# Designs tried in a protein design run: peptides against a protein of PDB entry 1LOE. Part 16

Target 1, 181 residues: chain A of PDB entry 1LOE
Amino acid sequence: TETTSFSITKFGPDQQNLIFQGDGYTTKERLTLTKAVRNTVGRALYSSPIHIWDSKTGNVANFVTSFTFVIDAPNSYNVADGFTFFIAPVDTKPQTGGGYLGVFNSKDYDKTSQTVAVEFDTFYNTAWDPSNGDRHIGIDVNSIKSINTKSWKLQNGKEANVVIAFNAATNVLTVSLTYPN
Target 2, 181 residues: chain A of PDB entry 1LOE as posed
Amino acid sequence: TETTSFSITKFGPDQQNLIFQGDGYTTKERLTLTKAVRNTVGRALYSSPIHIWDSKTGNVANFVTSFTFVIDAPNSYNVADGFTFFIAPVDTKPQTGGGYLGVFNSKDYDKTSQTVAVEFDTFYNTAWDPSNGDRHIGIDVNSIKSINTKSWALQNGKEANVVIAFNAATNVLTVSLTYPN

## One batch from the design tools (peptide; aimed at target 1 V41 G98 G138 I139)

Design b2_p15_5_s3 (made by RFdiffusion4, then SolubleMPNN; from b2_p15_5, 5 letters changed)
Fold by OpenDDE base, seed 3:
Structure b2_p15_5_s3 (fold): chain B 181 residues (1-181), chain A 15 residues (1-15)
Amino acid sequence: as target 1 above (181 residues)
Amino acid sequence: YLNSSGSFGIGYTSS
């Protein structure tokens, strides 16, 4: 069994195999994806080719990823749409519309997207988000309309630790989020 | 409402 892994503990402007898209940039060794600016989308894409899908057999690889993120949302009038982690074809481009998290462009299922995302959504979009209006974690498959969601209580300005794991044998994706501090 | 977001992703290839 072949294993590919990478780790980024400090982000720099010359980070190998990292493509900055939209308004994404690095400062103080951190990746900044939003700047509280209206109608902006920031992305970073790890572009070193990884083989997670065998086109011949259809098999998908297991994977585990962990990361830490911070969201600052101190008021209701400067609220952005949140943050998302995604896996997509290497030539993927940022999409417009903050509500689509820069990844999708429709609530309709689109298999041509070939994209799976885990959203950490801080804004209720009436057209596709859970009707309770809660901030939430969602699993998105080829659509901004999540296939599953769970309410999430944002701790403003605090570091959230996330672990995402995919088991190919069971076809189950698990997401955990904790605030250790 | 800012209508803004950020994302981090991994680009993959098939076989």
Scores: peptide ipSAE 0.676, ipTM 0.944, DockQ to the pose 0.797
OpenDDE base, seeds 1, 2, 4, 5: peptide ipSAE 0.545, 0.689, 0.610, 0.633; ipTM 0.905, 0.946, 0.926, 0.937; seed 2 fails the geometry check

Design b2_p15_5_s4 (made by RFdiffusion4, then SolubleMPNN; from b2_p15_5, 6 letters changed)
Fold by OpenDDE base, seed 3:
Order: C-alpha cells, then structure tokens, then sequence
Structure b2_p15_5_s4 (fold): chain B 181 residues (1-181), chain A 15 residues (1-15)
C-alpha cells in the first residue's frame, strides 16, 4: 500500500510545496492566516500533488492529519469568522467573504467545488450556521452549510490540538479538538 | 464583524 506523508513543524516563507494565498504569511516560524483587520482572507495550500481520489474506480484514500491552531477572540465585537482546514483540487483559489471561510462561496451544495472542509467557526451567520448561535466545529462538503456540527467552546489565545481522520471504507470523517494547556 | 478568515488546505489530484 502506497503512503504519502508530510510534516510541517516550523513554517517558513520558503516552505517547500506551500503556497501562500491572500494575506497568509509566516512569522516566528508560525503560519499567520488572519490579522485583526477587516476583509482579509489568508490561506496556505500544500500544493504537492497528492492522489487521494481515483477517477476510474471512485476509490478514496484514507487520511489522518493533526495540527494546532490559536485563535485570539477576546470578545464577539471584532471577531473573525474562524479557521478552516480543507482538502480541495490543487488549483483551488481563495474565495471572498470571511463568512465563507475563504473556501466556499455558497450555502447551496455545489459538486463542482470538490472540496471538503472542517470549520472552526467563531462567527454566527444566520443564513447557514446552527440556530443556537454557538461557536462550532462543522464538516462542510461542497457548501458552507455544514452537513454536521458540534458546539465548541473557544478558549481565547489557547493552543488547540486537532486530529482529523477519514476512513474510506466506512466513509466516516472524525474530528477531535482538545486544549491540553 | 471583521469579515475575515484563515484556512489551511491540502491540494489533491486524481487519476
């Protein structure tokens, strides 16, 4: 069985196979995706060709990814829309509108997007987010409107550990988030 | 609201 792996412990401006999109950049070996600035979309895309889908057989590869992120949102007044991990065609481009998390552009299902994302959403968009208004983790398939969500209590400025795993045999995506500190 | 977001992604290909 063929396996492709990569690891980025320290981010640098010359990181191999990493494309900085929008306002994304690195500082102090960390990837900074958003600043406390209006109307910004920051992305980083690992662009090394990774074959996860066989167009002939329809088979999809298993995958596991882990990462850490920090969100500073001391209040709900000047809050960004959140952070998103996504898997998309390698030629994907950042989308406008923070509410769409820089990944999608519609609440309607669009199969041509060919994008799966896990959102860590810090802003309530009445048009598509869960009606309880909670900050939440969502699984997004070809739409900003999540197919499944779970309430998430943000710990301001704390490092969150995330593990995302996909089992192709069962077609199940699992997401875990913990605050170890 | 800031209307801002950040994301990290993996680009894939198919065959």
Amino acid sequence: as target 1 above (181 residues)
Amino acid sequence: FLNSSGSFGIGYTSS
Scores: peptide ipSAE 0.589, ipTM 0.913, DockQ to the pose 0.808
OpenDDE base, seeds 1, 2, 4, 5: peptide ipSAE 0.405, 0.587, 0.490, 0.548; ipTM 0.828, 0.914, 0.873, 0.898

Design b2_p15_7 (made by RFdiffusion4)
Pose (drawn by RFdiffusion4):
Structure b2_p15_7 (pose): chain A 181 residues (1-181), chain P 15 residues (1-15)
Amino acid sequence: as target 2 above (181 residues)
Amino acid sequence: SGYYRVGFSATTSYV
């Protein structure tokens, strides 16, 4: 049995248990992944590796993460590219920016990726996004093309609360985001 | 074996 847990309710200026990659930094008690600036990537990883499954026994971890996040755009129309919570190898580095969300490099399955991410996507990329053109939440496994999506209406500047849970018994990954009110 | 890391990522573009 192995458990890993943590909580950070207010981020401080020297959050030593995070690894920052790209433009990720903490400001005014928040984790800032990108400022409202063009063509940039920010990533932050919890510093401890987490044992998610075991080859000797074949057991896989149950887990829950929850967080509140804000997307603050200049207006409701011109908004790119989005935000991800991801599970990646211990040595993960930033991948392609723009619509690939710093996490993937292709629309095709890439076995060497070894990452799964839940995306909160705010920009329709004709090449791989749901053709309806809506902003959406997706589950991505080794590709920017989501295996599953759900349209989501972004509330600019508002706090969204998200819970992502994995049940090892069913292999169900559930994602819930709620806007207050 | 089975060790992974979790994190957050975000990107931006000109629209």

## One batch from the design tools (peptide; aimed at target 1 D81 I147 N148 T149)

Design b2_p16_1 (made by RFdiffusion4)
Pose (drawn by RFdiffusion4):
Structure b2_p16_1 (pose): chain A 181 residues (1-181), chain P 16 residues (1-16)
Amino acid sequence: as target 2 above (181 residues)
Amino acid sequence: DVTYTLSDTVDLKAVF
């Protein structure tokens, strides 16, 4: 049995238990992944590796993560590229920016990726996004093309509360995001 | 509240 847990309710200026990659930094008690600036990537990882499954027993971890996040765009129309919570190898480094969200390099399945991410995607990329053109939440496994999506209406500058849970008994990954009110 | 939900089956053992 192995458990890993943590909580950070207010981020400080020297959050030593996070690894920052790209433009990720903490400011005014928030984790800032990108400032409202063009063509940039920011990532932050919890510093401890987490044991998510075991080859000897074949057991896989149950887990829950929750966080509040804000997307603040210049207006409701010109908004790119989005935000991900991701599970990747211990040595993960930033991948392709733009619509690939710093996490993937292809629309095709890439076995060497070994990452699954839940995306909160704010820009329709004709090549792989749901053709309806809506902003959406997606579950990505080794590809930027989501295996499943749900349209989501972005509320600019507002706090969204998200819970992602994995039940090892069913292998169900559930994602909930709620806007207050 | 306005809530959005999404789910699917993901095999983390196969991923890693």

Design b2_p16_1_s2 (made by RFdiffusion4, then SolubleMPNN; from b2_p16_1 with V2Q D8A K13A)
Fold by OpenDDE base, seed 2:
Structure b2_p16_1_s2 (fold): chain B 181 residues (1-181), chain A 16 residues (1-16)
Amino acid sequence: as target 1 above (181 residues)
Amino acid sequence: DQTYTLSATVDLAAVF
């Protein structure tokens, strides 16, 4: 069994195990994905490729990841699209299409995207988001149209603790987001 | 605590 693990408690100005894309950068020991302006995309990739699936054996990796995030969205009418945790091929590049969270490039399912993402979506896109208009957590497979979603009340400026786990035996991806008291 | 949980079936071998 092959195991890869890493931990980043403080994001430094020259984080060697991250590849920054677009406007992604570190400041005040935090990873910052975008500037507080329109039409900005930023991403950060773990620098070492990860074996998710072995084509020779058919084995699929289990994984668990955790992180803490803060979103500043003081109003609902002038808000960004949100962000994702995602897994994609090593040559993945940021996507600039509006509403696609920097990882997708159209509203349609695209098998060639080879991208699995957990979205924390703060903007209602009527063409693909849940019709209730709620901010939501979503699980995305090769599409900005989530295969499942959960309504989520953003607590502005508060730290959210996230755990994402994948069980290869069941093929179940589980997301947990907690705002601690 | 306010907790939100979401799950889905994802065939990673089919994706990658």
Scores: peptide ipSAE 0.777, ipTM 0.974, DockQ to the pose 0.948
OpenDDE base, seeds 1, 3, 4, 5: peptide ipSAE 0.735, 0.776, 0.702, 0.755; ipTM 0.969, 0.974, 0.967, 0.971

Design b2_p16_1_s3 (made by RFdiffusion4, then SolubleMPNN; from b2_p16_1, 5 letters changed)
Fold by OpenDDE base, seed 3:
Structure b2_p16_1_s3 (fold): chain B 181 residues (1-181), chain A 16 residues (1-16)
Amino acid sequence: as target 1 above (181 residues)
Amino acid sequence: DITYNLSATVDLAEVF
């Protein structure tokens, strides 16, 4: 079987294996998705297409991705929407609709988006987010309305370690977020 | 450590 892998520990100013979209940029060897202003969307894509599903054989790939992130959001009212890890078609473009995390373009399910995302959502949108109003981790399939969520207490300015894995035998996507002691 | 876990069933062959 074939395997594709990559690792980026330091993000350079001319990172050849990433495609930057919108306001995404690198600074001090870190990837920064947005500027500290209103109405900003930024994304970074792995530059090479990855083969997730083979239509001829029906085989689906297993995958594991890991990353660390920091969010600065000292309160719950004056904050941005959060961010996602996502998988989408190669021609995917940033979406500017408010609350859609730069990935979706409406509140409705849209199978044509062909997008799977893990959201780390810091802003409560009444129309689609869990009614408890908590910041949350979500798994999104072709919709900003998550198929499952987990309440999440952001540790402001602290590094979170994330592991996202997909098991092709069970079709189960798992997300683990850890704040180390 | 504080850890949050979440899972869901996703049929990637249907999505893509």
Scores: peptide ipSAE 0.773, ipTM 0.975, DockQ to the pose 0.945
OpenDDE base, seeds 1, 2, 4, 5: peptide ipSAE 0.745, 0.772, 0.705, 0.761; ipTM 0.972, 0.975, 0.968, 0.974

Design b2_p16_1_s4 (made by RFdiffusion4, then SolubleMPNN; from b2_p16_1, 5 letters changed)
Fold by OpenDDE base, seed 3:
Structure b2_p16_1_s4 (fold): chain B 181 residues (1-181), chain A 16 residues (1-16)
Amino acid sequence: as target 1 above (181 residues)
Amino acid sequence: AQTYNLSATVDLAAVF
């Protein structure tokens, strides 16, 4: 059994184990995905390929990821789209289409994207988001239209603790977001 | 504290 793990508590300006894409950068030891302007996309990839599935044995990896994030959206009229945690092929490139969270490029299911994402979505897109219009957490499989969602009330400027886990025995992906205060 | 939980079945072998 092979295990891969990493931990980043402080993000440096030349983080060796991350590949920055688009407007992603580090400042004050934090990873910042976007600039404070319109039409900005930024991503950061773990630099080493991760073995998710072994085609020879059929084995699928278990995994657990944890991170803390802050979103600043003090009003509703200039809110952006949100962000994702995602798993995609090593040659993945940032996508600039509006509303697609930098990881998808159309409103339709696309198996060729080979992308699984957990979205933290702060903008209601009528064409694919839950009809209640709530900000939400979603699980996305090759599509911006989530296979499942949960209404989520953003606490502006507050740290959210996220745990994402995959159980290979059950094929269940779980997401937990906690505001500790 | 406020916690939000979400889950889904995903066949990763089919995706990748």
Scores: peptide ipSAE 0.778, ipTM 0.974, DockQ to the pose 0.931
OpenDDE base, seeds 1, 2, 4, 5: peptide ipSAE 0.704, 0.765, 0.671, 0.713; ipTM 0.966, 0.972, 0.963, 0.967

Design b2_p16_2_s1 (made by RFdiffusion4, then SolubleMPNN; its pose is not in this set)
Fold by OpenDDE base, seed 3:
Structure b2_p16_2_s1 (fold): chain B 181 residues (1-181), chain A 16 residues (1-16)
Amino acid sequence: as target 1 above (181 residues)
Amino acid sequence: ATYNLSATVDLKAVFS
């Protein structure tokens, strides 16, 4: 079997295995996706293409990814949209449409986007987000309208530990977010 | 606090 793996403990200013897009940058050994201003989008891509499935055998890869993030949102009336972990084609470009988390460009399903994302959504968009208005985790397939969501209480400025796993035998994508303290 | 979420995703279909 073929395996691809990588680990980044400290993000350097010239991280060789990342491609930065938009306002994404590194500072103090952390990856920062946006500037502290309105209408900003930043992304970072793993620089080496990953093999999701094999056209000869039809086999699909299993994967596990983990990361830690911090969101600073001290109040609900001055908050941005959130962020995503995503898998997309190698030529993917940042999207600037409001509410689309820098990944999507329409409120409608678009199979041509070929994008799977896990969203950590801090802003309620009436047109597509869960009607309860809660901040939430979502699984997105070619659409900003999540196929499933989970209400999530953001702990301002606290580190959240995330694990995302895909089981190819069952086609189940799982997300776990933990605030350890 | 821990939050868990899952969904069925046909990755082959998405990336074909």
Scores: peptide ipSAE 0.795, ipTM 0.977, DockQ to the pose 0.926
OpenDDE base, seeds 1, 2, 4, 5: peptide ipSAE 0.716, 0.787, 0.697, 0.750; ipTM 0.971, 0.977, 0.970, 0.974

Design b2_p16_2_s2 (made by RFdiffusion4, then SolubleMPNN; its pose is not in this set)
Fold by OpenDDE base, seed 3:
Structure b2_p16_2_s2 (fold): chain B 181 residues (1-181), chain A 16 residues (1-16)
Amino acid sequence: as target 1 above (181 residues)
Amino acid sequence: ATYTLSATVDLKAVFS
C-alpha cells in the first residue's frame, strides 16, 4: 500500500511543494488566494501528482485533508465569491468566469473538467446556488451546482478548521467545518 | 459551531 502525505504549517515565499496560479501568493507565512480587488482569481496546487486510483487494480485511495482558513467579509454588499478545495488534473488552469470559484468555466455539468471541489461559497448566484440564498458549504462534481450543500454562517475574520475525508469503501466524501470559539 | 456535509462521489468515474 502506497501513502502520500504532506503538511504545511508555515507558507514560505518560495514554497517548493506548491504551484501558484493567478493571484495566489504567500505573505506573513499564510497562503493568500486573492488580492483585495475585484476580478481576482488565485490558486495553489500541490506540486506532486496525487494517485487517486490505480488502473491496474481498480483500487481507489482514501484521503483526509485538513486546513484552517479566514475570510474577511464584514458586509454583504461587497462580498466576493468564496473559495474551494479541489482535485483536478495536473494540467488544470485557473478559470476566470465570475461565480465559478476559479475552478469551473460554465454553469453546466461538464464531465471533461474532471474536478471535485468543496466550496465555501459567500455569494448567492441565483442560477445554481441553494434558493434560500444562504452562504454555504458545497460538494461539487464537475459542476458549479453542488450535489449537496449545507448552510453556513460565516464568522468574519475568524479561523475555521476544516476536515475533508474520503472513504473509498463507501465513496462518501465528508466535510466538517468548525469555529472553535 | 460545527457544520457537517456528506455526499457520495465516484472518484474513479470522475478521474477515468
Scores: peptide ipSAE 0.794, ipTM 0.977, DockQ to the pose 0.933
OpenDDE base, seeds 1, 2, 4, 5: peptide ipSAE 0.719, 0.785, 0.694, 0.743; ipTM 0.972, 0.977, 0.970, 0.973

Design b2_p16_3 (made by RFdiffusion4)
Pose (drawn by RFdiffusion4):
Structure b2_p16_3 (pose): chain A 181 residues (1-181), chain P 16 residues (1-16)
Amino acid sequence: as target 2 above (181 residues)
Amino acid sequence: TTYTLSDTVDLKAIFS
């Protein structure tokens, strides 16, 4: 049995239990992944590796993460590229930016990726995004093309509360995001 | 307003 848990309700200026990659930094008690600036990537990782499954027993971890996040765009129309919560190898480094969300390099399945991410995607990329063109939540496994999506209407500058849970008994990954009111 | 999404994801298959 192994458990890993943490909570950070207010981020401080020297959050030593996070690894920052790209433009990720903490400001005014928030984790800032990108400022409202063009062509940039920011990532932050919790510093401890987490045991998510075991080859000797074949057991896989149950887990829950929750966070509140804000997307603040210049207006409701010109908004790119989005945000992800991701599970990757311990040595993960930033991948392709833009519509690949710092996490993937291809629309095709890439076994060497070994990352699954839940995306909160704010920009329609004709090549791989749902053709309806809506902003959406997706579950990505080793590809930027989501295996499943759900349209989501972004509320600019507003707090969204999200819970992602994995039940090892069913292998169900559930994602809930709620806007207050 | 709540948005929900779910799928079956095999972490063992991803990371074995």

Design b2_p16_3_s1 (made by RFdiffusion4, then SolubleMPNN; from b2_p16_3 with T1A D7A I14V)
Fold by OpenDDE base, seed 3:
Structure b2_p16_3_s1 (fold): chain B 181 residues (1-181), chain A 16 residues (1-16)
Amino acid sequence: as target 1 above (181 residues)
Amino acid sequence: ATYTLSATVDLKAVFS
C-alpha cells in the first residue's frame, strides 16, 4: 500500500511543494488566494501528482485533508465569491468566469473538467446556488451546482478548521467545518 | 459551531 502525505504549517515565499496560479501568493507565512480587488482569481496546487486510483487494480485511495482558513467579509454588499478545495488534473488552469470559484468555466455539468471541489461559497448566484440564498458549504462534481450543500454562517475574520475525508469503501466524501470559539 | 456535509462521489468515474 502506497501513502502520500504532506503538511504545511508555515507558507514560505518560495514554497517548493506548491504551484501558484493567478493571484495566489504567500505573505506573513499564510497562503493568500486573492488580492483585495475585484476580478481576482488565485490558486495553489500541490506540486506532486496525487494517485487517486490505480488502473491496474481498480483500487481507489482514501484521503483526509485538513486546513484552517479566514475570510474577511464584514458586509454583504461587497462580498466576493468564496473559495474551494479541489482535485483536478495536473494540467488544470485557473478559470476566470465570475461565480465559478476559479475552478469551473460554465454553469453546466461538464464531465471533461474532471474536478471535485468543496466550496465555501459567500455569494448567492441565483442560477445554481441553494434558493434560500444562504452562504454555504458545497460538494461539487464537475459542476458549479453542488450535489449537496449545507448552510453556513460565516464568522468574519475568524479561523475555521476544516476536515475533508474520503472513504473509498463507501465513496462518501465528508466535510466538517468548525469555529472553535 | 460545527457544520457537517456528506455526499457520495465516484472518484474513479470522475478521474477515468
Scores: peptide ipSAE 0.794, ipTM 0.977, DockQ to the pose 0.951
OpenDDE base, seeds 1, 2, 4, 5: peptide ipSAE 0.719, 0.785, 0.694, 0.743; ipTM 0.972, 0.977, 0.970, 0.973

Design b2_p16_3_s2 (made by RFdiffusion4, then SolubleMPNN; from b2_p16_3 with T1M T4N D7A I14V)
Fold by OpenDDE base, seed 3:
Structure b2_p16_3_s2 (fold): chain B 181 residues (1-181), chain A 16 residues (1-16)
Amino acid sequence: as target 1 above (181 residues)
Amino acid sequence: MTYNLSATVDLKAVFS
């Protein structure tokens, strides 16, 4: 049994275990995905490939990831699309299509994207988002159209603690978002 | 306040 793990408590300007894409950058020991302007996409990838499954044995890895994020959106009418945690092939590139959260390039299902994402979506796109129009957490498989969603009330400027876990025995992906205060 | 969400995802199928 092999195990891969990493932890980043402070994001430096020369973070060697991350690959920055688009407008992603670090400042004041934080990872910032985008600038506060329109039409911006930023991503950060773990620099080493991760072994999700073994072709010889067929075994699939369990994993747990956790992170803390802050979204500043003081005006509900002037809000960006949100962001994702995602797993994708090593040659993945940022996608600039509006509303696709930087990881998808179409509103349609595309198995060739080979992308699993957890979205924290702050903008309602009529064509694919839940009809209630709520900001939401979603689980995405090869599509911007989530296979499941949960309404989520953004607490502006507050730290949210996220835990994402995958159980290989059950194929269940679980997301937990907590505002501790 | 905690929000929980889950789904079944066949990672092997996705990344094959």
Scores: peptide ipSAE 0.792, ipTM 0.978, DockQ to the pose 0.944
OpenDDE base, seeds 1, 2, 4, 5: peptide ipSAE 0.713, 0.789, 0.699, 0.753; ipTM 0.972, 0.978, 0.972, 0.975

Design b2_p16_3_s3 (made by RFdiffusion4, then SolubleMPNN; from b2_p16_3, 5 letters changed)
Fold by OpenDDE base, seed 2:
Structure b2_p16_3_s3 (fold): chain B 181 residues (1-181), chain A 16 residues (1-16)
Amino acid sequence: as target 1 above (181 residues)
Amino acid sequence: MTVNLSATVDLKAVFS
């Protein structure tokens, strides 16, 4: 068996176990994905490849990840698209299409994308987002069009605690978002 | 406030 584990309590200016892409950077011990300007995308990848499944044994890894995030979106007009936690091939590159959260490039299912993401979506894209227009969390498989979503009321400027878990025995990915206060 | 979401995802298929 194989186990990979890491923890980042404070993001430093020279975080060696992260690969920054686009406008991603660290400031004040936090990971910041984008600057507060239009048409920016930023990502941060864990620097070591993760063994998701073994072609010899057919075994698929279980995983649990947790993180805390803050989004500042004072209004619903001038807001960014949101962000994702994602798993993609090691040579993954930022995607710059608007509304695609930097990880996808189409609303159509594309197996060649090889990307699984949990989105925290703060902008309503009529073409693929839930019709109620709510900010939402979603599970995305090879498409920005989520296979499942749940309405999420953003608490502006507040810390949200997220737990994402995958059970290889059931192939179930679970997401829990909590505002403690 | 807690929001829970789940889905079936065939990771092996995605990354094969």
Scores: peptide ipSAE 0.789, ipTM 0.977, DockQ to the pose 0.939
OpenDDE base, seeds 1, 3, 4, 5: peptide ipSAE 0.740, 0.784, 0.700, 0.776; ipTM 0.973, 0.976, 0.970, 0.976

Design b2_p16_3_s4 (made by RFdiffusion4, then SolubleMPNN; from b2_p16_3, 5 letters changed)
Fold by OpenDDE base, seed 3:
Structure b2_p16_3_s4 (fold): chain B 181 residues (1-181), chain A 16 residues (1-16)
Amino acid sequence: as target 1 above (181 residues)
Amino acid sequence: ATYNLSATVDLKEVFS
């Protein structure tokens, strides 16, 4: 079997293995998806296509990704929508619709989007988010309406460690978010 | 604090 891997510990101003979209940029060796203003969307894509499955053999890849993020949201009632880790076709473009996390373009299921996302959602949208109104982690398949969610208490300004793994034998996607302290 | 979440996803179907 073949393996593809990459690691970015410091994000430079000319990060050649990333494609920046929208307001995404790097500063002080960190990737910043949005500015602290209204109506902003930013994304960063790994520049090389990844081979998720092989049409000849039918084999599906296992994968593991890990990252650390910080969200600054000192006011729990005046917050942005959050962000996602996502896998989408190579020609994917940023989406500007409010509440869709820059990835989806409607509230409806859309098979043609061919998008799997893990959302870290900080804003309650009554039309599709869990009715308890909690900030949450979600797994999204072609829809902003998650197929599963977990209530999540944001620790403002603190680093969260995330691990996302896919087991091809079971088709199970797992997400783990940890605040070490 | 640790938060765990999982779901079944058919990547072959999604990316066919």
Scores: peptide ipSAE 0.799, ipTM 0.978, DockQ to the pose 0.945
OpenDDE base, seeds 1, 2, 4, 5: peptide ipSAE 0.731, 0.797, 0.706, 0.761; ipTM 0.972, 0.978, 0.971, 0.975

Design b2_p16_4 (made by RFdiffusion4)
Pose (drawn by RFdiffusion4):
Structure b2_p16_4 (pose): chain A 181 residues (1-181), chain P 16 residues (1-16)
Amino acid sequence: as target 2 above (181 residues)
Amino acid sequence: DGYYRVGFSATTSSYL
């Protein structure tokens, strides 16, 4: 049995238990992944590796993460590229920016990726996004093309509360985001 | 064996 847990309700200026990659930094008690600026990537990882499954027993971890996040765009129309919560190898480094969300490099399945991410995608990329063109939440496994999506209407500047849970008994990954009111 | 790391990522483009 192995458990890993943590909570950070207010981020401080020297959050030593996070690894920052790209433009990720903490400001005014928030974790800032990108400022409202063009062509940039920010990533932050919890510093401890987490044992998610075991080859000797074949057991896989149950887990829950929750967080509140804000997307603040200049207006409701010109908004790119989005935000991900991801599970990646211990040595993960930033991948392709733009519509690949710092996490993937291809629309095709890439076995060497070894990452699953839940995306909160605010920009329609014709090449791989749901053709309806809506902003959406997707589950990505080793590709920027989501295996599943759900349209989501972004509320600019507002707090969204999200819970992602994995049940090892069913292998169900559930994602809930709620806007207050 | 089975160790991974979790995190957050975000990107922007010239579309802003």

Design b2_p16_5_s1 (made by RFdiffusion4, then SolubleMPNN; its pose is not in this set)
Fold by OpenDDE base, seed 2:
Structure b2_p16_5_s1 (fold): chain B 181 residues (1-181), chain A 16 residues (1-16)
Amino acid sequence: as target 1 above (181 residues)
Amino acid sequence: TVTLSATVDLKAALTP
């Protein structure tokens, strides 16, 4: 059985196993997607392609990923849109449409996007976000309009631990977010 | 802890 794994504890200034797109960069051993300025997009891709399914058998891989993030968003209006963990083809390019988290370009399902994402959304976009206006986590399949969401209370400036797991037997993608402190 | 899940056909979603 093929297995791929990687771990990055500290992000270096020249992190060779990441491909940076847009304004993504590293500083103070952290991956930073954007600077605190308007209208910017940054992404980081794992440099080695991941085999999601076997081309011969069609069997899809199980996977689990975990990461820790910090968001500084002291208010709900003058802040960025959030970020995603995403899976896309190797030739994926950043998308610059506002509110689309750099990975989508439509609120409608578009198979040509070929992108699955878990969003951590800090800005309420009336056109597609849950109507309660809460910051939320979402699972996105070829659309910024999530197929499912859950309200998430951001603890400003605090570290959140995320685990994302996919069970190929059930096709269930599961996201957990915890503030340990 | 906030937990969220959904059914996703990864191969279908990622295939051209």
Scores: peptide ipSAE 0.806, ipTM 0.978, DockQ to the pose 0.899
OpenDDE base, seeds 1, 3, 4, 5: peptide ipSAE 0.797, 0.804, 0.785, 0.804; ipTM 0.978, 0.978, 0.977, 0.978

